# Ledger of designs, part 14: peptides against a protein of PDB entry 7BDX

Target 1, 212 residues: chain A of PDB entry 7BDX
Amino acid sequence: EMGAAACTLLWGVSSSEEVVKAILGGDKALKFFSITGQTMESFVKSLDGDVQELDSDESQFVFALAGIVTNVAAIACGREFLVNSSRVLLDTILQLLGDLKPGQCTKLKVLMLMSLYNVSINLKGLKYISESPGFIPLLWWLLSDPDAEVCLHVLRLVQSVVLEPEVFSKSASEFRSSLPLQRILAMSKSRNPRLQTAAQELLEDLRTLEHN

## One batch from the design tools (peptide; aimed at target 1 G67 A74 K107)

Design b1_p10_7_s1 (made by RFdiffusion4, then SolubleMPNN; from b1_p10_7, 4 letters changed)
Fold by OpenDDE base, seed 1:
Structure b1_p10_7_s1 (fold): chain B 212 residues (1-212), chain C 212 residues (1-212), chain A 10 residues (1-10)
Amino acid sequence: as target 1 above (212 residues)
Amino acid sequence: as target 1 above (212 residues)
Amino acid sequence: LEPLFTAPPP
């Protein structure tokens, strides 16, 4: 209870750049982010089934942690911190996204994907996550999720890869050979306007890259 | 572990007025402060002896909570919030200060006294705490503490009472009859310069009020 | 790319 309440308040205030700078300017940030990864991992490993008590203190706590990581990654110095000093946390997020089944922990997946998307704004961050073992298969695994918000954030992360020629060139062959084109085309016809737009933009970017 | 780490970060960032406003501007502040009081009470009640594991996660967590309350009370809107919406927390702090023995939980006492001092800057807050049952005896109980920082913050809180004529007039008879004058005089000769100054200032203010 | 911010649900 109290931990989840405190963490939820910290999540709420971490939407400010100045708060993110204050979090990172302290000597406790490294410890916090290391324990964050462990806590998120422990939570996911304790899930015996697809039915999450989404309203549990533990779930809310882990959601708040993922929200804080997302907001830290939204800021330039936060991205640099995560990529330089908290790579294990990024590895944990990637691993957890792979461990979760389609439809499992949807809210947590969304927050974790948002954090990775924010990290991907930094070229160094994008390089780090895109060079992670199994990253391309992981994207397609995540794109099999029935949830539109999960799929939306996967498409945004894929777009970050496609929009960076240096990163895209390294994985272009694997990317092209495994691309779930029919799935993306289906998403471009989604009734969800955000998912529809993201899928259309990605399809346009992919077409542009085929002509260069 | 994780709760203490998150709460410690929240404490660190709560030194900003903007962060305090952000904490209070959310719909979760009331719940947070209610659980804070309960958590602090539970911690103090779980102490079997004078030996606190000061380095325990639980101790650090409660210190961070008390630090957050202090920083909230440092801001005008925070004082108003505590006095209007979180009176039970103030009552809890007063109770816990009474429950703790001299020399017991010194760091927590200091933080709690700092929070009450900050609340006392507001006339409404000062009225509320000074009209609490047993407040004057509690001040003298706390002034028996061997710790100079505890005594310093007691003297500052006493000064807040003395400097407000409307508040002082209500309790002046009880205050004068029970005042540990010899103890305050001894503190005015302390080798601790902060304690010495606070005791001297209080003695000057008391002398000024005897002549009016 | 514009960064994404998150907030606790109400």
Scores: peptide ipSAE 0.435, ipTM 0.879, DockQ to the pose 0.406
OpenDDE base, seeds 2, 3, 4, 5: peptide ipSAE 0.434, 0.434, 0.434, 0.432; ipTM 0.879, 0.880, 0.879, 0.879

Design b1_p10_7_s3 (made by RFdiffusion4, then SolubleMPNN; from b1_p10_7, 5 letters changed)
Fold by OpenDDE base, seed 2:
Structure b1_p10_7_s3 (fold): chain B 212 residues (1-212), chain C 212 residues (1-212), chain A 10 residues (1-10)
Amino acid sequence: as target 1 above (212 residues)
Amino acid sequence: as target 1 above (212 residues)
Amino acid sequence: LEPLWTAPPP
């Protein structure tokens, strides 16, 4: 209980850029982010057995950790820190997103995808995650999720790849050959307006790239 | 491990007034401070058995909690919050300070005494703690500690009582009849310069009160 | 690209 409450407060205050800078300016940041990855990995590995109540202190704790990582990645120095000093955490997030089944741990998936999206704003971050083994297959696996919010954040991450020529050129052949176009077209007709818009914009960006 | 790391980061960032305001402005603050008291109480009750390594994650977690309470009490709205909405936490801190033996949990005692001192800056806070049953005997019990830093913070809390006429007048008879004058005189000769100064100042303030 | 911020649910 107390650990989850403390981590939830840390998550709440980490919505400030100055608080993120204070977290990163301390000598404890490296240790914290190292243990964060291990804790999230341990939690995801435990899901195969007991239906962990989504509202458990353990779940709330892991959500707070993923929320903190997202907020750290929201600022330039946070992205730099993650990409330079916490690459194992990024690798862990990518692994966990692959290990989770469609419809499983939706809230955690959303937070992890938001963190990867924020990392992708930095060219060094985008290069790092897009050069990860199995990244393109992972995007399509995640896009198979029935949850509209998961799919929305996958589409945003795909857009980050497509809009960066230096990254897209490396993956263009694999991307075009495996693109779930029918699924993205179905999302462009979603009743979720945010998902609909993101799918439409991505389809427009892809059409622009085919003409170049 | 992860809970202690998260709470330690929350402690570190709580050294900012704006972070304390953010903690208190949220709906989670009441729950957090309620559980804080319970957690500290549980920890102190567990000390009678195993020599909890002072560097254990559990100890570091409780130190971080006490540090957060101290930093909350450092600002006016934090003192108001504690005195209005978290009185049980203040009662718990007073109880734990009484339960701990001289030389036991020195770092925790210092943090708890610093929190009470910060609360005592507010007249409503000073009234609340000084009207607590056994407060004057507790001060003298704490002043029996061999640790100079514990004794220093006790002397500061005693000064807060003495310098407030509205509070001192209520306790003046009990205070004068039980004052460990020889111990305070010994502290005025301490090799610790901070303890020496605090004891000298308190003795001067007490002499001024006897002539009025 | 605008960064995404998160907060605990109320």
Scores: peptide ipSAE 0.495, ipTM 0.885, DockQ to the pose 0.394
OpenDDE base, seeds 1, 3, 4, 5: peptide ipSAE 0.494, 0.494, 0.494, 0.494; ipTM 0.885, 0.886, 0.885, 0.886

Design b1_p10_8 (made by RFdiffusion4; failed a check: a repeat of another design)
Pose (drawn by RFdiffusion4):
Structure b1_p10_8 (pose): chain A 212 residues (1-212), chain B 210 residues (1-210), chain P 10 residues (1-10)
Amino acid sequence: as target 1 above (212 residues)
Amino acid sequence: EMGAAACTLLWGVSSSEEVVKAILGGDKALKFFSITGQTMESFVKSLDGDVQELDSDESQFVFALAGIVTNVAAIACGREFLVNSSRVLLDTILQLLGDLKPGQCTKLKVLMLMSLYNVSINLKGLKYISESPGFIPLLWWLLSDPDAEVCLHVLRLVQSVVLEPEVFSKSASEFRSSLPLQRILAMSKSRNPRLQTAAQELLEDLRTLE
Amino acid sequence: SEPLFTSPDS
């Protein structure tokens, strides 16, 4: 209970750039981010499906962990630190997104997809994520999630890699062969404006790159 | 005059999340949200045989109080703090909406309805408002108000209550059937565009979940 | 749902 309370407080204060700089400056953050991935992996493996039932100081603990990772990656030196020091944590995030079934731990998936988008803002972070093993199959599969907030963060991550045609050119062929054009087109007609324009903007960029 | 000027200044700066977080600790020593409800209750009681005066120092004081409550509830930890600590203030807001006759204190009713919408974004806040005494009769009473802006914010709150699970097993199935569907339909053909669209949106949501 | 904000009159 005490461990989760401290992680929740750290999640609250981690929204500040001044606090994020202080976390990376203290010679204990490396250990914190290594054991964070282990705790997130342990939490996901411990779930035999079901849902989560807002596990008392268990789910709040991993949500605080993913929330901290997201708030750190939201700061320039935070996403820089993560791609240099905590590449194993990025591997764990990408692995846990594929390991989590659609509709299972939706809040955890959005927090994790938000952090991947933030890390992709860093040039090396974009290279590391896009060059990870089944990255493209993972993207199209996360789009098969019924939750609209998960689909929105997948489209935002796809748009981020698509916005760097140099990195996008390495993962060619499968971007044209396996892309769920029908699902992205359906998302461009959603009554939710943020999801609708995200898919509309991604479709504009996808059609423009195939011709230009 | 001085009290209202300081409250208006606080209403201006309360649009910042950093300021809202700073306000939530101050409620301990000086019961800011406890005495806010008392001041709002005292103001409405003082309008015995009269309606609003406006441009007054007293009118802008309670507008600033309701505006501050709204701007606090607009921040996630603000609406979380209100539903945990300031449930009495939420009771007062819901009570004063029913106590205010139609056409009386229109701006105050709109600001109060905006704060309830914001608190309803929080899961416990939605339960607390929807399970409050006389809540459905209050929605009907507020929709009988001639002012379009008040009707708009009632429909926005009703839409917030209609969306999300709320057990869904006839707990929310009866809430939808008990609404003034005729008045919502009349407001769907309204000449006020903002009101017409809110009633139209709400009607789509009522039909979608039927 | 998105939150609503308010501001005082000038």

Design b1_p10_8_s1 (made by RFdiffusion4, then SolubleMPNN; from b1_p10_8, 4 letters changed)
Fold by OpenDDE base, seed 4:
Structure b1_p10_8_s1 (fold): chain B 212 residues (1-212), chain C 212 residues (1-212), chain A 10 residues (1-10)
Amino acid sequence: as target 1 above (212 residues)
Amino acid sequence: as target 1 above (212 residues)
Amino acid sequence: LEPLWTSPPP
């Protein structure tokens, strides 16, 4: 209980750039983010067992950790920190997103995807995550999720790749050969306006890249 | 480990007024401070048993909790919150300070005393803690501590009482009858300049109150 | 690209 409460408060206040700078300005940041990855991994591994009632406190704690990572990645120095000093955490997030089945741990997936999207705003971050083994198959695996928010954040991450010529050119052949076009077209007809817009924009960006 | 790391980061960032306001502006603050009191109490109760190696993580966690309470009490709205909405936490801190022997849990005592000192800056806070049962005996019990930082913060808390006529007048008879004058005089000769100054100032303030 | 911020649910 107390750990989850403290971590949830830290998550709440991390929605400020100044607080993120304060978190990173301390000598504790490296240790915190290394333990974060281990804690998230331990939690996800516990889900492969019997559907014991996920201790609501444990789940909330891991959500707060993923929320903090997202908010750290929201600012330039936070992205730089993650990509330079906490690559193992990024690798863990990518791995956990692959280990989770469609419809499993939706809230955690959304937060982890939001963190990767924020990292992708930086070219160095985008290069790092897009050069991760199995990144493109992972995007399509995640895009098979029945949850609209998971799919929305996958589409945003795909858009970040597509909008960066230096990154997209390296993966363009694999991307084009594996593109779940029918899935994206189905999302462009979603009743969720955010998902609909994101799918339509991505389809327009892809059409622009076919003509260039 | 992870709880202590998260709580330590929250402590570090709580050294900002804006972060304290953000902590208190959420609906989570009440629950956090209620659990804080319980956690601190549980920790102190565990010390009466065999000197098992105090799990360094548990100790660090409780220090971070006490540090957060101190920083919340450092601002006007934080003092108002503690005195209006978290009195049980203040009662717990007073109780735990009484339960601890001289030389026991020095770092925690210092942080708890700093929190009470910050609360004492507000007249409503000072009234509340000074009207607590056994408050004056508690001050003298704490002033018997061999640690100079414990004694320093006790002297500061005593000074806060002495400098407030509305509060001091209620306890003046008990205070004068029980005053450990020889102990304070010994502190005024300390090699610690902060302790020396605080003891000398308190002796001067007490002399002023004898002539008025 | 605009960064995304998150907060705890109410």
Scores: peptide ipSAE 0.512, ipTM 0.885, DockQ to the pose 0.383
OpenDDE base, seeds 1, 2, 3, 5: peptide ipSAE 0.509, 0.510, 0.511, 0.511; ipTM 0.884, 0.884, 0.885, 0.884

Design b1_p10_8_s2 (made by RFdiffusion4, then SolubleMPNN; from b1_p10_8, 5 letters changed)
Fold by OpenDDE base, seed 2:
Structure b1_p10_8_s2 (fold): chain B 212 residues (1-212), chain C 212 residues (1-212), chain A 10 residues (1-10)
Amino acid sequence: as target 1 above (212 residues)
Amino acid sequence: as target 1 above (212 residues)
Amino acid sequence: LEPLWTAPPP
């Protein structure tokens, strides 16, 4: 209980850029982010057995950790820190997103995808995650999720790849050959307006790239 | 491990007034401070058995909690919050300070005494703690500690009582009849310069009160 | 690209 409450407060205050800078300016940041990855990995590995109540202190704790990582990645120095000093955490997030089944741990998936999206704003971050083994297959696996919010954040991450020529050129052949176009077209007709818009914009960006 | 790391980061960032305001402005603050008291109480009750390594994650977690309470009490709205909405936490801190033996949990005692001192800056806070049953005997019990830093913070809390006429007048008879004058005189000769100064100042303030 | 911020649910 107390650990989850403390981590939830840390998550709440980490919505400030100055608080993120204070977290990163301390000598404890490296240790914290190292243990964060291990804790999230341990939690995801435990899901195969007991239906962990989504509202458990353990779940709330892991959500707070993923929320903190997202907020750290929201600022330039946070992205730099993650990409330079916490690459194992990024690798862990990518692994966990692959290990989770469609419809499983939706809230955690959303937070992890938001963190990867924020990392992708930095060219060094985008290069790092897009050069990860199995990244393109992972995007399509995640896009198979029935949850509209998961799919929305996958589409945003795909857009980050497509809009960066230096990254897209490396993956263009694999991307075009495996693109779930029918699924993205179905999302462009979603009743979720945010998902609909993101799918439409991505389809427009892809059409622009085919003409170049 | 992860809970202690998260709470330690929350402690570190709580050294900012704006972070304390953010903690208190949220709906989670009441729950957090309620559980804080319970957690500290549980920890102190567990000390009678195993020599909890002072560097254990559990100890570091409780130190971080006490540090957060101290930093909350450092600002006016934090003192108001504690005195209005978290009185049980203040009662718990007073109880734990009484339960701990001289030389036991020195770092925790210092943090708890610093929190009470910060609360005592507010007249409503000073009234609340000084009207607590056994407060004057507790001060003298704490002043029996061999640790100079514990004794220093006790002397500061005693000064807060003495310098407030509205509070001192209520306790003046009990205070004068039980004052460990020889111990305070010994502290005025301490090799610790901070303890020496605090004891000298308190003795001067007490002499001024006897002539009025 | 605008960064995404998160907060605990109320």
Scores: peptide ipSAE 0.495, ipTM 0.885, DockQ to the pose 0.394
OpenDDE base, seeds 1, 3, 4, 5: peptide ipSAE 0.494, 0.494, 0.494, 0.494; ipTM 0.885, 0.886, 0.885, 0.886

Design b1_p10_8_s3 (made by RFdiffusion4, then SolubleMPNN; from b1_p10_8, 4 letters changed)
Fold by OpenDDE base, seed 4:
Structure b1_p10_8_s3 (fold): chain B 212 residues (1-212), chain C 212 residues (1-212), chain A 10 residues (1-10)
Amino acid sequence: as target 1 above (212 residues)
Amino acid sequence: as target 1 above (212 residues)
Amino acid sequence: MEPLTTSPPP
């Protein structure tokens, strides 16, 4: 209980750039983000395929950890820290997103995907995550999720790859050969306006890349 | 481990006024400070008279909690919150300071005393803590501590009482009758310059109150 | 690209 409450407060205040700078300016940041990855991994490994009640203290703790990583990655210095000093955490997030089945731990997936998207704003971060083994298959696995919010954040991460020619060119053949076009087309007809727009924009960007 | 790490980061960032405002602006503050008191109480009750190794995760967690309370009380809105909405936490801190023996949990005592001192900056806070049962005996019990830093923060809290005539007048008879004058005089000769100065100032203020 | 910020649920 108390750990989850403290972590939730830290998550809430981490939306401030000054708080992210203060977290990173301390000598505890490296240890914190190392243990964060281990804690998230332990939680996902404890999921016996049961949808653990989303209201557990353990779930709330892991959500807060993922929220903190997201908010740190929202700031330029936070992205630099993660990409330079906490690569193991990024590897853990990528692994956990692969270990989770479609429909499993939706809220955690959203937060982890938001963190990867924020990391992708930095070209060095985008290079690191896109060069990770199985990255393209992972995107399509995640895009098979029935949850619209998971799919939205996958589409945004895919768009981050597509919008960076230096990154996209390295995987363009794999990307084109495995692209779940029918799934993206179905999302462009979604009743969720955010998902609809993100799918439409990605389809427009992909069409532009076919003509160039 | 992870809870203590998160709480330690929250402690570090709580030195900012804006972070205190953000913590208190959320709907989680009441729950957090309620559980904080219970967690600190549980820790002190688990001390079987052994000096638990100050380097334990549990000790670090409780230090961070006490540090957060201190930093919240350093801000005007934080003092108002504690005095209006978290009186049970203040009662817990007073109790724990009484339950601890001289030389026991020195770092925790310092942080708790700093929190009470910060609360004492507000007249409503000073009234609340000074009207607590056994407050004057508690001050003298704490002043018997062999640690100079504990004694320093006790003297500062005593000075907060002495400098407020409305509060001091209510307990002046008890205060004068039980005052450990020889102990304070010994502290005014301390090799610790901060303790020496605080004891000298208190002795000067007490002399001024005898002549009025 | 605009960064995403999150907050705890109410």
Scores: peptide ipSAE 0.452, ipTM 0.867, DockQ to the pose 0.406
OpenDDE base, seeds 1, 2, 3, 5: peptide ipSAE 0.451, 0.451, 0.450, 0.450; ipTM 0.867, 0.866, 0.867, 0.867

Design b1_p10_8_s4 (made by RFdiffusion4, then SolubleMPNN; from b1_p10_8, 5 letters changed)
Fold by OpenDDE base, seed 4:
Structure b1_p10_8_s4 (fold): chain B 212 residues (1-212), chain C 212 residues (1-212), chain A 10 residues (1-10)
Amino acid sequence: as target 1 above (212 residues)
Amino acid sequence: as target 1 above (212 residues)
Amino acid sequence: LEPLTVSPPP
């Protein structure tokens, strides 16, 4: 209980750029983000395929950790910190996203995907995550999720790759050969307007890249 | 481990006024400070008279909690919150300071005393803590501590009482009759310059109150 | 790309 409450407060204040700078300016940041990865991994490994009640203290704690990582990655210095000093955490997030089945831990997936998207704003971060083994298969695995919010954040991460020619060119052949075009086309007809727009924009960007 | 790390980061950022406002502006503040008191109480009750290793995760967690309370009380809106909405936490801190023996949990005592001192800056806070049962005996019990830093923060809290005539007048008879004058005089000769100065100032203020 | 910030649920 108390740990989850403290972590949730830290998450709430981490939306401030000055708080992110203060977290990173301390000598505890490295240890904190190292243990964060281990804690998230331990939680996902404890999921015996049961839909753990989303309201558990453990779930709330892990959500707060993922929220903190997201908000740190929202800031330029936070992205630099994660990409330079906490690569193991990024590897853990990528692994956990692969270990989770479609429909499993939806809220955690959304937060982890938001963190990866924020990291992708930095070219060095985008290079790091896109060069990770199985990255393209992972995107398509995640895009098979029935949840619209998971799919939205996958599409945003895919768009971050597509919008960076230096990164996209390295995986363009694999990307084109494995692209779940019918799935993305179905999302462009979604009743969820955010998902609909993100799928439409990605389809437009992909068409532009076919003509160039 | 992870809870203590998160709480320690929250402590570090709570030195900012804007972070205190953000913590208090959320709907989780009441619950957090309620559980804080319970967690601190549980820790002190688990002390079987053994000097728990100050480096334990549990000790570090409780230090961070006490540090957060201190930093919240350093801000005007934080003092108002504690005095209006978290009186049980103040009662818990007063109780724990009474339950601890001289030389026991020195670092925790310092943080708790700093929090009470910060609360005492607000007249409503000073009234609340000074009207607590056994407050004057508690001050003298704490002043018997061999630790100079504990004694320093007790003297500062005593000075906060002495500097407020409306509060001091209510307990002046008890205060004068029980005052450990020889102990304070010994502190005014301390090799610790901060303790020496605080004891000298208090003795000067007390002399001024005898002549009026 | 605009960064995403996320707050705790109410």
Scores: peptide ipSAE 0.404, ipTM 0.868, DockQ to the pose 0.394
OpenDDE base, seeds 1, 2, 3, 5: peptide ipSAE 0.403, 0.403, 0.403, 0.402; ipTM 0.869, 0.868, 0.869, 0.869

## One batch from the design tools (peptide; aimed at target 1 E149 R191 R194 E201)

Design b1_p11_1 (made by RFdiffusion4)
Pose (drawn by RFdiffusion4):
Structure b1_p11_1 (pose): chain A 212 residues (1-212), chain B 210 residues (1-210), chain P 11 residues (1-11)
Amino acid sequence: as target 1 above (212 residues)
Amino acid sequence: EMGAAACTLLWGVSSSEEVVKAILGGDKALKFFSITGQTMESFVKSLDGDVQELDSDESQFVFALAGIVTNVAAIACGREFLVNSSRVLLDTILQLLGDLKPGQCTKLKVLMLMSLYNVSINLKGLKYISESPGFIPLLWWLLSDPDAEVCLHVLRLVQSVVLEPEVFSKSASEFRSSLPLQRILAMSKSRNPRLQTAAQELLEDLRTLE
Amino acid sequence: PKPLDPTPLPP
């Protein structure tokens, strides 16, 4: 209970750039981010499906962990630190997104997809994520999730890699062969404006790159 | 005059999340949200045989109080704090909406309905408002108001209550059937565009979940 | 890249 309360407080204060700089400056953050991935992996493996039932100081603990990772990656030196020091944590995040079934732990998936988008803002972070093993199959599969907020964060991550045609050129062929053009087109007609324009903007960039 | 000027200044700065977080600790020593409800209750009671005066130092004081409550509830930890600590203030807001006759204190009713919408974004806040005494009769009473801006913010609150699970097993199935569908339909053909669109959106949501 | 808006989608 005490462990989760401290992680929740740290999630709250981690929204500040001054606090994020202080976390990376203290010589204990490396251990914190290594054991964070282990705790997130342990939490996901412990779930035999079901849902989560807002596990008392268990779900709130891993949500605080993913929330901290997201708030750290939201700061320039935070996403820089993560791609240099905590590349194993990025591997764990990408692995846990594929390991989590559609509809299972939706809040955890959005927090994790938000952190991958933030890390992709760093040039090396974009290279590391896009060159990870089944990255493209993972993207199109996360789009098969019924939750609209998960689909929005997948489209925002796809738009981020698509916005760097150099990195996008390495993952060619499968981007044209396997992309769920029909699902992205359906998302460009959603009554939710943020999801609709995200898919509309991604479609504009996808059609423009195939011709230019 | 001085009290209202300081409250208006606080309403201006309360649009910041940093300021809202700073306000939530101050409620301990000086019961800011406890005495806010008393001041709002005292103001409406003082309008015995009369309606609003406006441009007054007293009018802008309670507008600033309701504006502050709204700006606090607009921040996630603000609406979380209100539903945990300031449930009496939420009671007062819901009570004063019913106590205010139609056409009386229109600006105050709109600001108060905005704050309730914001608190309803929080899961416990939605339960607390929807399970409050006389809540459905209050929605009907507020929709009988001639002012379009009040009707708009009632429809926006009703839309917030209609969306999300609320157990869904006839707990929300009866809430939808008990609404003034005729008045919502009349407001869907309204000459006020903002009101017409809110009633249209709500009607779509009522039909979608039927 | 655009800044993220952490506010959840409305239903």

